# Peptides against a protein of PDB entry 3OAK: the designs that were tried, part 41

Target 1, 145 residues: chain A of PDB entry 3OAK
Amino acid sequence: DDLEQYLDEKILRLKDEMNIAAQLDIDTLNKRIETGDTSLIAMQKVKLLPKVVSVLSKANLADTILDNNLLQSVRIWLEPLPDGSLPSFEIQKSLFAALNDLPVKTEHLKESGLGRVVIFYTKSKRVEAQLARLAEKLIAEWTRP

## One batch from the design tools (peptide; made by RFdiffusion4, then SolubleMPNN)

Design b1_p14_6_s3 (from b1_p14_6, 6 letters changed)
Fold by OpenDDE base, seed 1:
Structure b1_p14_6_s3 (fold): chain B 145 residues (1-145), chain A 14 residues (1-14)
Amino acid sequence: as target 1 above (145 residues)
Amino acid sequence: DDQAFIEELRALYE
């Protein structure tokens, strides 16, 4: 219906914005590495984070979020950056908190690739302990027999 | 299938 279409378009726009933000940050950091210009700072994801969190926190959007594979963009935001660094602590914390409240199913993990990235966070020594525990909680729930 | 995928994730986690 009309509402369903509206919500789909809203989520797809956000997905596009997230992908653009991720690519812009990657481009910035690649240029920083290439030129040595330490004044180049990747800030696009951080700037968009409040909007992402707002959308992910709405229970009435859960089906739309999952059906449109927004989790693929969440996965992209969690991936290591070209300089080997991880996304900011705030991004990690906010996204893991949001994921904890979503009814993620096996099919969503398959189409997004999110599972493998979250597993990385359970094993990395560069991740804060509290976030590693959140990642472990998610994996335990998603792989429950 | 779905079960095989979950087992793959579980194996990666362990």
Scores: peptide ipSAE 0.435, ipTM 0.901, DockQ to the pose 0.919
Fold by OpenDDE base, seed 3:
Structure b1_p14_6_s3 (fold): chain B 145 residues (1-145), chain A 14 residues (1-14)
Amino acid sequence: as target 1 above (145 residues)
Amino acid sequence: DDQAFIEELRALYE
């Protein structure tokens, strides 16, 4: 199936771009810590965020997104940064909103590790209340009997 | 065992 192959390649390219963006931001912040250069700002994920949101919002890509474990890259984007800070409010807000519309199943949670990270957001005092509540909603849905 | 995994997540959440 030519269309299926095309969509797989599209998602895999995005997954690679997301992983690269995350690593570049980590490298930037590690360098900031090492050098003390406060002008170093990690912005690679923020720059790529619109593309990520666009893809995650397309219903016709849901199966491709889940089958290719794009949620692993979403998890990576949500993990704490080297300085202990969390990703920007915009990243959190956009990703949680996008996750809310995806038909996430147990197998996807297993292979991505996303569940444990989202649970962290339900308990962290550093997370905005509105996002903590959305995280709670996701966990409730994913762990529904 | 998907059920066991979900129970684990539920326990972590509570």
Scores: peptide ipSAE 0.437, ipTM 0.901, DockQ to the pose 0.926
Fold by OpenDDE base, seed 5:
Structure b1_p14_6_s3 (fold): chain B 145 residues (1-145), chain A 14 residues (1-14)
Amino acid sequence: as target 1 above (145 residues)
Amino acid sequence: DDQAFIEELRALYE
């Protein structure tokens, strides 16, 4: 119906915007490494974060989010950057909080690759303890017998 | 299958 189509388009647009933001930040950091220009700062994901959080927090969008594999873009945002650093604390915190409220199923983990990335956050020494614990909670729920 | 995938994730986690 019309509402379903509208919601699909909304989520697919956000998915595209998230992927573009991630790539722009990667390009910025690669250029920073190449040129040594320390004034280059990757800010595209941070700028888009409020919109991402707003969408992920809407209960009525949960099915649309999962059906359109938005979790793949969430996974991309959580991956280490070219210099080996992790996304900002706020990005990590916001995304993990949003994931905690989504009815994520095995099929969504398979098509997004999110499970392996979240497991990384349970093991990394560069992750804040509070976020590592939240990552552990998610993995425990997703792998529950 | 799905169960095998979950077991794989569990093994990676532990």
Scores: peptide ipSAE 0.457, ipTM 0.905, DockQ to the pose 0.929
Fold by OpenDDE base, seed 4:
Structure b1_p14_6_s3 (fold): chain B 145 residues (1-145), chain A 14 residues (1-14)
Amino acid sequence: as target 1 above (145 residues)
Amino acid sequence: DDQAFIEELRALYE
């Protein structure tokens, strides 16, 4: 119906915005590596984060979020950056918190690739302990027999 | 299948 279509379009627009933000940050950091200009700072994901959090926190959008594979963009945001660093602490914290409240199923993990990335966060020595625990909680829930 | 996928993730996690 009209509402369903509206919600789909809303989520797909956000998905596109997230993907663009991720690519712009990648481009910035690649240029930083190539030029040595340490004044280049990747800020696009951080700037968009409040909007992402707002959408992910809405219970009435859960089905739309999952059906449109927004989790693929969440996965992209969590991936290591060209300089080897991880996304900001706030991005990690916000996304893991949001994921904890979503009814993620096996099919969503398969189509997004999110599972493997979250497992990375359970093992990385560069991840804050509190976030590693959140990642572990997610994996435990997703892989329950 | 789905079960095999979950088992793969579980194995990677352990």
Scores: peptide ipSAE 0.425, ipTM 0.898, DockQ to the pose 0.925

Design b1_p14_6_s4 (from b1_p14_6, 6 letters changed)
Fold by OpenDDE base, seed 4:
Structure b1_p14_6_s4 (fold): chain B 145 residues (1-145), chain A 14 residues (1-14)
Amino acid sequence: as target 1 above (145 residues)
Amino acid sequence: DDQAFIEELRKEYE
């Protein structure tokens, strides 16, 4: 199926882009810590965020997203940064919102590690209350009988 | 079982 192949390639490209963005930001922040150069700002994920949100919001891509484990890259984007901080409020909010509309199943949580990270957001003292509530909402949805 | 899985995840961060 040509369309299916096209969609797979599209998602896999995005997955790669997300992983690269995450690594570049990590590299930037590590360098900032090592050198003390406060002019170094990690912006790669923020720059790519609109594209990520756009893709995650498309219902016709849901199966492709889940089948290709794009949620692994989402998990990576949500993980704490080298300086111990969390990704930007906007990244957290946007991703939680997007996840809320995806038909995420247990198998996807397991293969991506996303479940563990979202649980982290429900318990972390560094997370804004608003976002902690969103994380709890996701957990509740994923555990519906 | 989704509930069992989530409960296991919760324990990791307690």
Scores: peptide ipSAE 0.040, ipTM 0.665, DockQ to the pose 0.457; fails the geometry check
Fold by OpenDDE base, seed 3:
Structure b1_p14_6_s4 (fold): chain B 145 residues (1-145), chain A 14 residues (1-14)
Amino acid sequence: as target 1 above (145 residues)
Amino acid sequence: DDQAFIEELRKEYE
């Protein structure tokens, strides 16, 4: 219906914005590596983060989020950057918190690749302990009998 | 079988 179409378009626009932000940050960091210009800072994801969190927190958008595979863009945001670093602490914390309230199912984990990335966060020694615990909590919730 | 899927994912990083 009209509402479903509106919500789909809203989520698909955000998904596109997220993917663009991720690519722009990658471009910035690649340029930083190539030029040695340490003044180049990747900030596109962090600038968009409040909007992402706002959308992920809305219960009425849950089905639309999952049906349109927005979790693929969330996965992209959590992946390591060109310099081997992880996304900012704030991005990790905010996304893990937001994911906790979504009714994520196995099919969504498979189609997005999010499960593999979150497992990485449970094992990585570069991840802050509190975030590793949040990642483990998500895994436990997703496998809840 | 969510548990089996997650266990498979965990093994990928061992």
Scores: peptide ipSAE 0.038, ipTM 0.669, DockQ to the pose 0.456
Fold by OpenDDE base, seed 2:
Structure b1_p14_6_s4 (fold): chain B 145 residues (1-145), chain A 14 residues (1-14)
Amino acid sequence: as target 1 above (145 residues)
Amino acid sequence: DDQAFIEELRKEYE
C-alpha cells in the first residue's frame, strides 16, 4: 500500500546514503595514506550515524529494514577499512547496540553478509573487548532456539 | 539451521 511504499523508499534512500558515506570515507583515508596529509579525517559515516541509529531503533520500520536489506549497508559500515583499521569505536558500539533489537533471521544474515562481519568482531584481537562481547551477544541471539 | 550457519561462519575466521 501507500505507507509500505513510502517506508520502502525511506529505507532505500538511507541505504544509498550509507553506501555513499562509506565510499567517501574510504576515499578520504586512501588520500590520507597517499599524500601523508594527516589532517584528512573520515567523518561521513560519523555524521550520518545518528540518523542510522534512529532508523534502526524504530520498531515500525523493522520489517522494511530487513526486507530491503539495509543490513548490507550496516555490514559495509562495519567492514575493515582499506588500511586494515576498523571503523570508529562509536560506529561499532552504536550499530551493535541497534542490531540487538532487530528480529534478524538467518536469511537476513546471508543476504547481507552481516553474519561474517560480526563473527570477525568476535575473533579479531584488534577489537576492543567490550565490543567483542557485544558481537558475541548478537551471535548468541541469532542462534537462540 | 541458524546455529549451523553461524558455526560455518566461525570456521572461516579460525
Scores: peptide ipSAE 0.039, ipTM 0.666, DockQ to the pose 0.400; fails the geometry check
Fold by OpenDDE base, seed 5:
Structure b1_p14_6_s4 (fold): chain B 145 residues (1-145), chain A 14 residues (1-14)
Amino acid sequence: as target 1 above (145 residues)
Amino acid sequence: DDQAFIEELRKEYE
């Protein structure tokens, strides 16, 4: 219906915005590596994070979020950056917290690739212990009977 | 199956 269409469009727009933000940050960091200009700071994801968290936290959007594979963009945001670093602590923490309240199923993990990335966070020595524990909590919740 | 899928994913990173 009209509402469903509106919500789909809203989520798809956010998905696009997230993908653009991720790419812009990648471009910034690639340029930083290329030029050595340490004044170049990737800020696009951080700027968009409040909006992402807001959307992910709305229970009435859960079906729309999952059906439109917004989790693919969440996965992209969690992937390592060109300089080998990980997204900011705040991004990791906020996304893991938001994911904890979504009714994520195996099909969503598969179509988004999010499962593999979260597993990465449980094993990577570059991840803060606190966040590794949050990642493990997500895995545990997603595998609950 | 969720458990089987996640266990398989874990193996990919071992």
Scores: peptide ipSAE 0.039, ipTM 0.663, DockQ to the pose 0.459; fails the geometry check

Design b1_p14_7_s2 (from b1_p14_7, 6 letters changed)
Fold by OpenDDE base, seed 1:
Structure b1_p14_7_s2 (fold): chain B 145 residues (1-145), chain A 14 residues (1-14)
Amino acid sequence: as target 1 above (145 residues)
Amino acid sequence: DQEFIEELRKLYEE
């Protein structure tokens, strides 16, 4: 119906914005590595984070979020950056918190690749203990029989 | 689906 179409469009726009932000940050950091210009700072994801959190926190958007594979963009945001670093602590914390409240199913994990990335966070020595625990909680919930 | 979940479990336990 009209409402569903509106919500789909809203989520798809956000998905595109997230993907663009991620790519811009990747491009910035790649250029930083290539040129040595330390003035180049990747901030596109951080700038968009409040909007992402706002959308992910809406219970009425859960089905639309999952149906449109927004979790793929969430996965992209969580992946290591070209310089080997991880996204900011705030990004990690916000996304893991949001994921905890979503009714994620096996099919969503398959189409997004999110499961493997979150497993990475349970094992990485660079991840804060607090966030590692959140990642472990998610994996435990998603892998229940 | 069960095979996929088992794959994730194995990855997690490694």
Scores: peptide ipSAE 0.376, ipTM 0.885, DockQ to the pose 0.938
Fold by OpenDDE base, seed 5:
Structure b1_p14_7_s2 (fold): chain B 145 residues (1-145), chain A 14 residues (1-14)
Amino acid sequence: as target 1 above (145 residues)
Amino acid sequence: DQEFIEELRKLYEE
């Protein structure tokens, strides 16, 4: 119906925006490395984060989020950056919090690749303890018998 | 699906 179509388009647009933001940040950081210009700062994801959080927090969008594989873009945002660093603490915290409230199923993990990335966060020594614990909680829930 | 979950579990436990 009209509402369903509207919601699908909304989520797909956000998905595209997230992917673009991620790529732009990658490009910025690569240019920073190549030129040595330390004034170059990757901020596209940070700028878009409030919108992402707003969407992910809405219960009425859960099915649309999952059906359109928005979690793939969430996974992309969580991946290490070209310089080996991780996304900002705020991005990590916000996304993990949002994931905790989504009814993520095995099929969503498979099609998004999110499971492997979250496992990375349980093992990385660069991750804040509180976020590592949250990642562990997610993995425990997703892999329970 | 169970096989996939088992793979994730193994990866987590490594």
Scores: peptide ipSAE 0.388, ipTM 0.890, DockQ to the pose 0.913
Fold by OpenDDE base, seed 3:
Structure b1_p14_7_s2 (fold): chain B 145 residues (1-145), chain A 14 residues (1-14)
Amino acid sequence: as target 1 above (145 residues)
Amino acid sequence: DQEFIEELRKLYEE
């Protein structure tokens, strides 16, 4: 199927871009720590965020997103940074909102590691209350008996 | 897979 192949390639390209953005931000912050140059700001994920949100919001891409383990890249984006800080508020908010509309199943949680990271957000005192509640909602849905 | 879900549930409740 030509359409399915096209969609797979689209999602895999985005997945690669997301992973690159995450690594570039890590590199920037590591350099900031090493040099003490406080003018170094990690912005690669923020720059790519609109594209990520656009893709995650499309219902016709849901199966492709899940089948290609894009959630692994979402998990990577949510992980703490080298300086111990969390991703920007906007990244957290946008990703949690997008996750809420995806038909995430157990197998997707298993292969992505997303569940454990989201649990972290339910417990961290550094997370805004609004986002902690969104994380709790996701965990409740994913662990529903 | 139920075992995995139970693991996540336990982690959440701790």
Scores: peptide ipSAE 0.378, ipTM 0.887, DockQ to the pose 0.931
Fold by OpenDDE base, seed 4:
Structure b1_p14_7_s2 (fold): chain B 145 residues (1-145), chain A 14 residues (1-14)
Amino acid sequence: as target 1 above (145 residues)
Amino acid sequence: DQEFIEELRKLYEE
């Protein structure tokens, strides 16, 4: 199917862009730690966030998103950074909101590693209370009998 | 799959 192939390629391109943005931010912060240059700011994920949110919000892309393991890139974006910090509040909030509307199944959690990272957000004392509650809601839905 | 879900549940409850 031509449309299916087009959508697959679109999502895979976004996945690649997300992975690149994450790595660039990691590189920036590693360099900041190494050099002490506090002017180095990691902003690649923040710059790409509007595009990510736009794609994740499209109901007609849900199957394509899940089938191509875009959630692995979402997981990567949520992981702690080299300086010990977490991604920006806005990234956390936007991604948790988007995840809440996706029909995530067990197989998607297994292939992405997303479940373990979201559990981290339910337990971390560095996470805002409202986001911890969203994380808890997701875990409850994903682990219900 | 059920075993995996149980694993996540246990991690959450720790």
Scores: peptide ipSAE 0.373, ipTM 0.885, DockQ to the pose 0.934

Design b1_p14_7_s3 (from b1_p14_7, 6 letters changed)
Fold by OpenDDE base, seed 1:
Structure b1_p14_7_s3 (fold): chain B 145 residues (1-145), chain A 14 residues (1-14)
Amino acid sequence: as target 1 above (145 residues)
Amino acid sequence: DQKFREELREEFEK
């Protein structure tokens, strides 16, 4: 199927771009810590966020997203940064909203590691209440017998 | 899969 192949390639490209953006931000913040240069600002994920949101919001891409383990890159984007901070509120809000509409199954949680990161957001005092509640909702749905 | 979900639930509840 030509369309299926096209969609797979599209998602895999985005996955690669997301991973690169995450690593660049990590590198920037590590350098900021090491040098004390406060002018170093991590902006790569923020720049790519509109594209990520656009893809994650498309119902016709759900199977392709899940089959290609894009959720692993979503997990990476949600992890704490080297300076101990969390990703921007906008990133958190956008990704959790997208996750709420995806038909995530146990196999996707296993291969992505997303479950444990979302659990972190249910417990952290640094997370906004509205996002903590959404994280709790997701965990409840994903762990149902 | 059921065991995995139970483990995740236990981690969430502790």
Scores: peptide ipSAE 0.540, ipTM 0.934, DockQ to the pose 0.927
Fold by OpenDDE base, seed 4:
Structure b1_p14_7_s3 (fold): chain B 145 residues (1-145), chain A 14 residues (1-14)
Amino acid sequence: as target 1 above (145 residues)
Amino acid sequence: DQKFREELREEFEK
């Protein structure tokens, strides 16, 4: 119906914006590494984060979020950056909180690759303990028999 | 699906 189509388009636009933000940050950090210009700071994801959180927190958008594989973009945002660092703590915290409230199923994990990235967060020594524990909780729930 | 979940679990436990 009309509402469903509107919501699909809304989520797909956000997905595109997220992917663009991620790539711009990657490009910025690669240029920083290449040139040594320490004034180059990657902030595109951080700038978009409030919008992402707003959308992910809406229960009425859950089906649309999952059906359009927005979790692939969430996975991309959680991946390590070119300099080996992780995304900001706020990005990690916000996304994991949002994931905790989504009815994520096996099929969504398959099509997004999110499971393996979250497993990384359970094992990395660079991740804050509180987020590592939340990642463990999610993996336990997603792999429940 | 069950096999996939088992694979994720195995990766998690490594």
Scores: peptide ipSAE 0.536, ipTM 0.934, DockQ to the pose 0.953
Fold by OpenDDE base, seed 3:
Structure b1_p14_7_s3 (fold): chain B 145 residues (1-145), chain A 14 residues (1-14)
Amino acid sequence: as target 1 above (145 residues)
Amino acid sequence: DQKFREELREEFEK
């Protein structure tokens, strides 16, 4: 119906914005590496984060979020950056918190690739202990027999 | 998909 269409369009626009933000940050960091210009700072994801968090926190959007594979964009945001660093602590914290409240199913993990990225966060020594524990919790829930 | 979940679990535990 009209509401469903509206929600789909809303989520798809956000998904596009997230993907663009990720690519812009990658481009910025690649240029930083190429030029040595330390004034280049990747901030596009951070700027968009409040909007992402707002959407992910809405229970009435959960089905739309999952059906449109927004988790693929979440996965992209969590991936290591060109310089080998991880996304900011705030991004990690916010996304993991949001994931904890979503009814993620196996099919969503398959189409997004999110599971393997979260596993990375359970094993990385660069990840804060609090977030590593949350990542472990998610994997445990997602892999229940 | 139980097989997928098992594979993911094995990856987590190795």
Scores: peptide ipSAE 0.543, ipTM 0.935, DockQ to the pose 0.947
Fold by OpenDDE base, seed 2:
Structure b1_p14_7_s3 (fold): chain B 145 residues (1-145), chain A 14 residues (1-14)
Amino acid sequence: as target 1 above (145 residues)
Amino acid sequence: DQKFREELREEFEK
């Protein structure tokens, strides 16, 4: 199916872009720590965020998103950074909102490791209350008997 | 899958 192939390619390309953005931000922050150059600011994820949100919000892409394990890249984007900080509030807010509308199943959680990262957000004192509540909602839904 | 969900739930409630 030509459409299916096109969608797969689209999602896999985004997945690659997300992974690259995450690594570049990590590299930037590591260099900032090493050199003390406070002018170094990690902005690659923020720059790519609109595209990520656009894709994640498309209902017709849900199956392709889940089948290609894009959630692994979402998990990576949510992980704490080398300086111990969390990704920007906007990234957190956008990704959690997007996750809330995806039909995530157990198999996708296993493949991506997303569940454990989201659990972190339910427990961290550094997370805004509104996002912690949303994380709790997701975990509750994903762990239903 | 049920076992995995239970483990995740336990981790959440810890």
Scores: peptide ipSAE 0.544, ipTM 0.935, DockQ to the pose 0.929

Design b1_p14_7_s4 (from b1_p14_7, 6 letters changed)
Fold by OpenDDE base, seed 5:
Structure b1_p14_7_s4 (fold): chain B 145 residues (1-145), chain A 14 residues (1-14)
Amino acid sequence: as target 1 above (145 residues)
Amino acid sequence: DEEFRRELRELYEA
């Protein structure tokens, strides 16, 4: 199926782009720590965010997103940064909103590790209340009998 | 997978 192949390739490319963006931001922050150059700003994820949001919001891509473990890259984007900070509020908000509309199943949580990270957001005092509540909602849905 | 859901629930409640 040509369409299915196209969609798979699209999602896999995005997955790769997301992983690269995350690593570049990590490298930038580590360099800032090492050099003391405060002008170094990690912006790769922020720059890519609109594309990520666009893809995650498309209902016709849900199966492709889940089947290709894009949630692993979502998890990576949500993880704390080398300086201990969290990704920007906008990244958090956008990703949690997208997760809320995806038919995430246990198999997807297992292969992505996303569950553990979302639990972190339910417990962290650095997370905005509105996002903590959304994280709790997701955990409740994912862990219900 | 009830076992996995239980594990996540326990982690959440810890």
Scores: peptide ipSAE 0.497, ipTM 0.919, DockQ to the pose 0.937
Fold by OpenDDE base, seed 4:
Structure b1_p14_7_s4 (fold): chain B 145 residues (1-145), chain A 14 residues (1-14)
Amino acid sequence: as target 1 above (145 residues)
Amino acid sequence: DEEFRRELRELYEA
């Protein structure tokens, strides 16, 4: 199906862009640590966030998103950074909101590793209370018998 | 996959 192939390619391109943005931010922060140059700021994920949110919010893309393991890139974006910090509050808030509306199944959690990262957000004292609660809600849904 | 869900529950409760 032409439409299906088009959507797959679109999501795979976004996945690649997300992975690149994550790596660039990691590289920036590693260089900041190495050089002590505090003017180095990691902004690649933040710049790409509006596009990510736009795609994740489309109900008609849900199956394509899940089938192409875009959640692996979401997981990567949520991981702690080299300096020990977490991604910006806006990234956290936007991604958790998007996850709440996706029909995530066990198989998607297994292939992405997302479950373990979300559990981290339920336990971290550095996470805002509202996002910790949302993380708990997701874990409750994903572990439902 | 009940086994995986159980694994996540155990990790969450730890």
Scores: peptide ipSAE 0.484, ipTM 0.916, DockQ to the pose 0.938
Fold by OpenDDE base, seed 3:
Structure b1_p14_7_s4 (fold): chain B 145 residues (1-145), chain A 14 residues (1-14)
Amino acid sequence: as target 1 above (145 residues)
Amino acid sequence: DEEFRRELRELYEA
């Protein structure tokens, strides 16, 4: 199917872009730590966020998103940074909102590792209460007997 | 996969 192939390629390209953005931000922050240059700011994920949100919000892409393990890249974006900080509030808010509307199943959690990271957000004292509650909602849904 | 869901629940409740 030509359409399916097109959608797969689109999602795989986004996945690569997300992974690159994450690595570039990690590199920036590591350099900041090494040099002490506080003018170094990690902005790559923030710059790409609108595109990520746009794709994640499309119902017709849900199967393609899940089948290509884009959630692994979402997990990567949610992980703590080298300086111990969390990704920006906007990234957290946008990704959790998007996750809430995706039909995530056990197999997707296994292959992405997303469950463990979301559990972290339910317990961290550095996470805004609103997002912690949303994380709890997701865990409740994903662990439903 | 009930086993995996149980593992997540246990991790959450720990």
Scores: peptide ipSAE 0.495, ipTM 0.919, DockQ to the pose 0.939
Fold by OpenDDE base, seed 1:
Structure b1_p14_7_s4 (fold): chain B 145 residues (1-145), chain A 14 residues (1-14)
Amino acid sequence: as target 1 above (145 residues)
Amino acid sequence: DEEFRRELRELYEA
């Protein structure tokens, strides 16, 4: 219906914005590595984070979020950066909190690749303990027979 | 999809 179409468009716009933000940050950090210019700071994801959190927290958007594969963009935001670092703690914390409340199914994990990235967070020594525990909780839930 | 879930479990346990 009209509402569903509106919500689809809203989520797809956010998905595009997230993907652009991720790429811009990657480009910034790649240039920082190549030039040694330490004044180059990746800030695009951080700037967009409040909007992402707002959308992901809406229960009425859950189906739209999952159906439009927004989790692919979430996965991209969680991936290690070109300099080997992880996204900011705030980004990690916010996204994992949001994932914990979403009714993620196997089909969503398949189309997004999110499962593999979350597994990374269960194993990395660079991840804060509280987030590693949450990642393990998610993997346990997603892999139950 | 039981096969996919098994694959993720194996990856996690590796």
Scores: peptide ipSAE 0.487, ipTM 0.916, DockQ to the pose 0.944

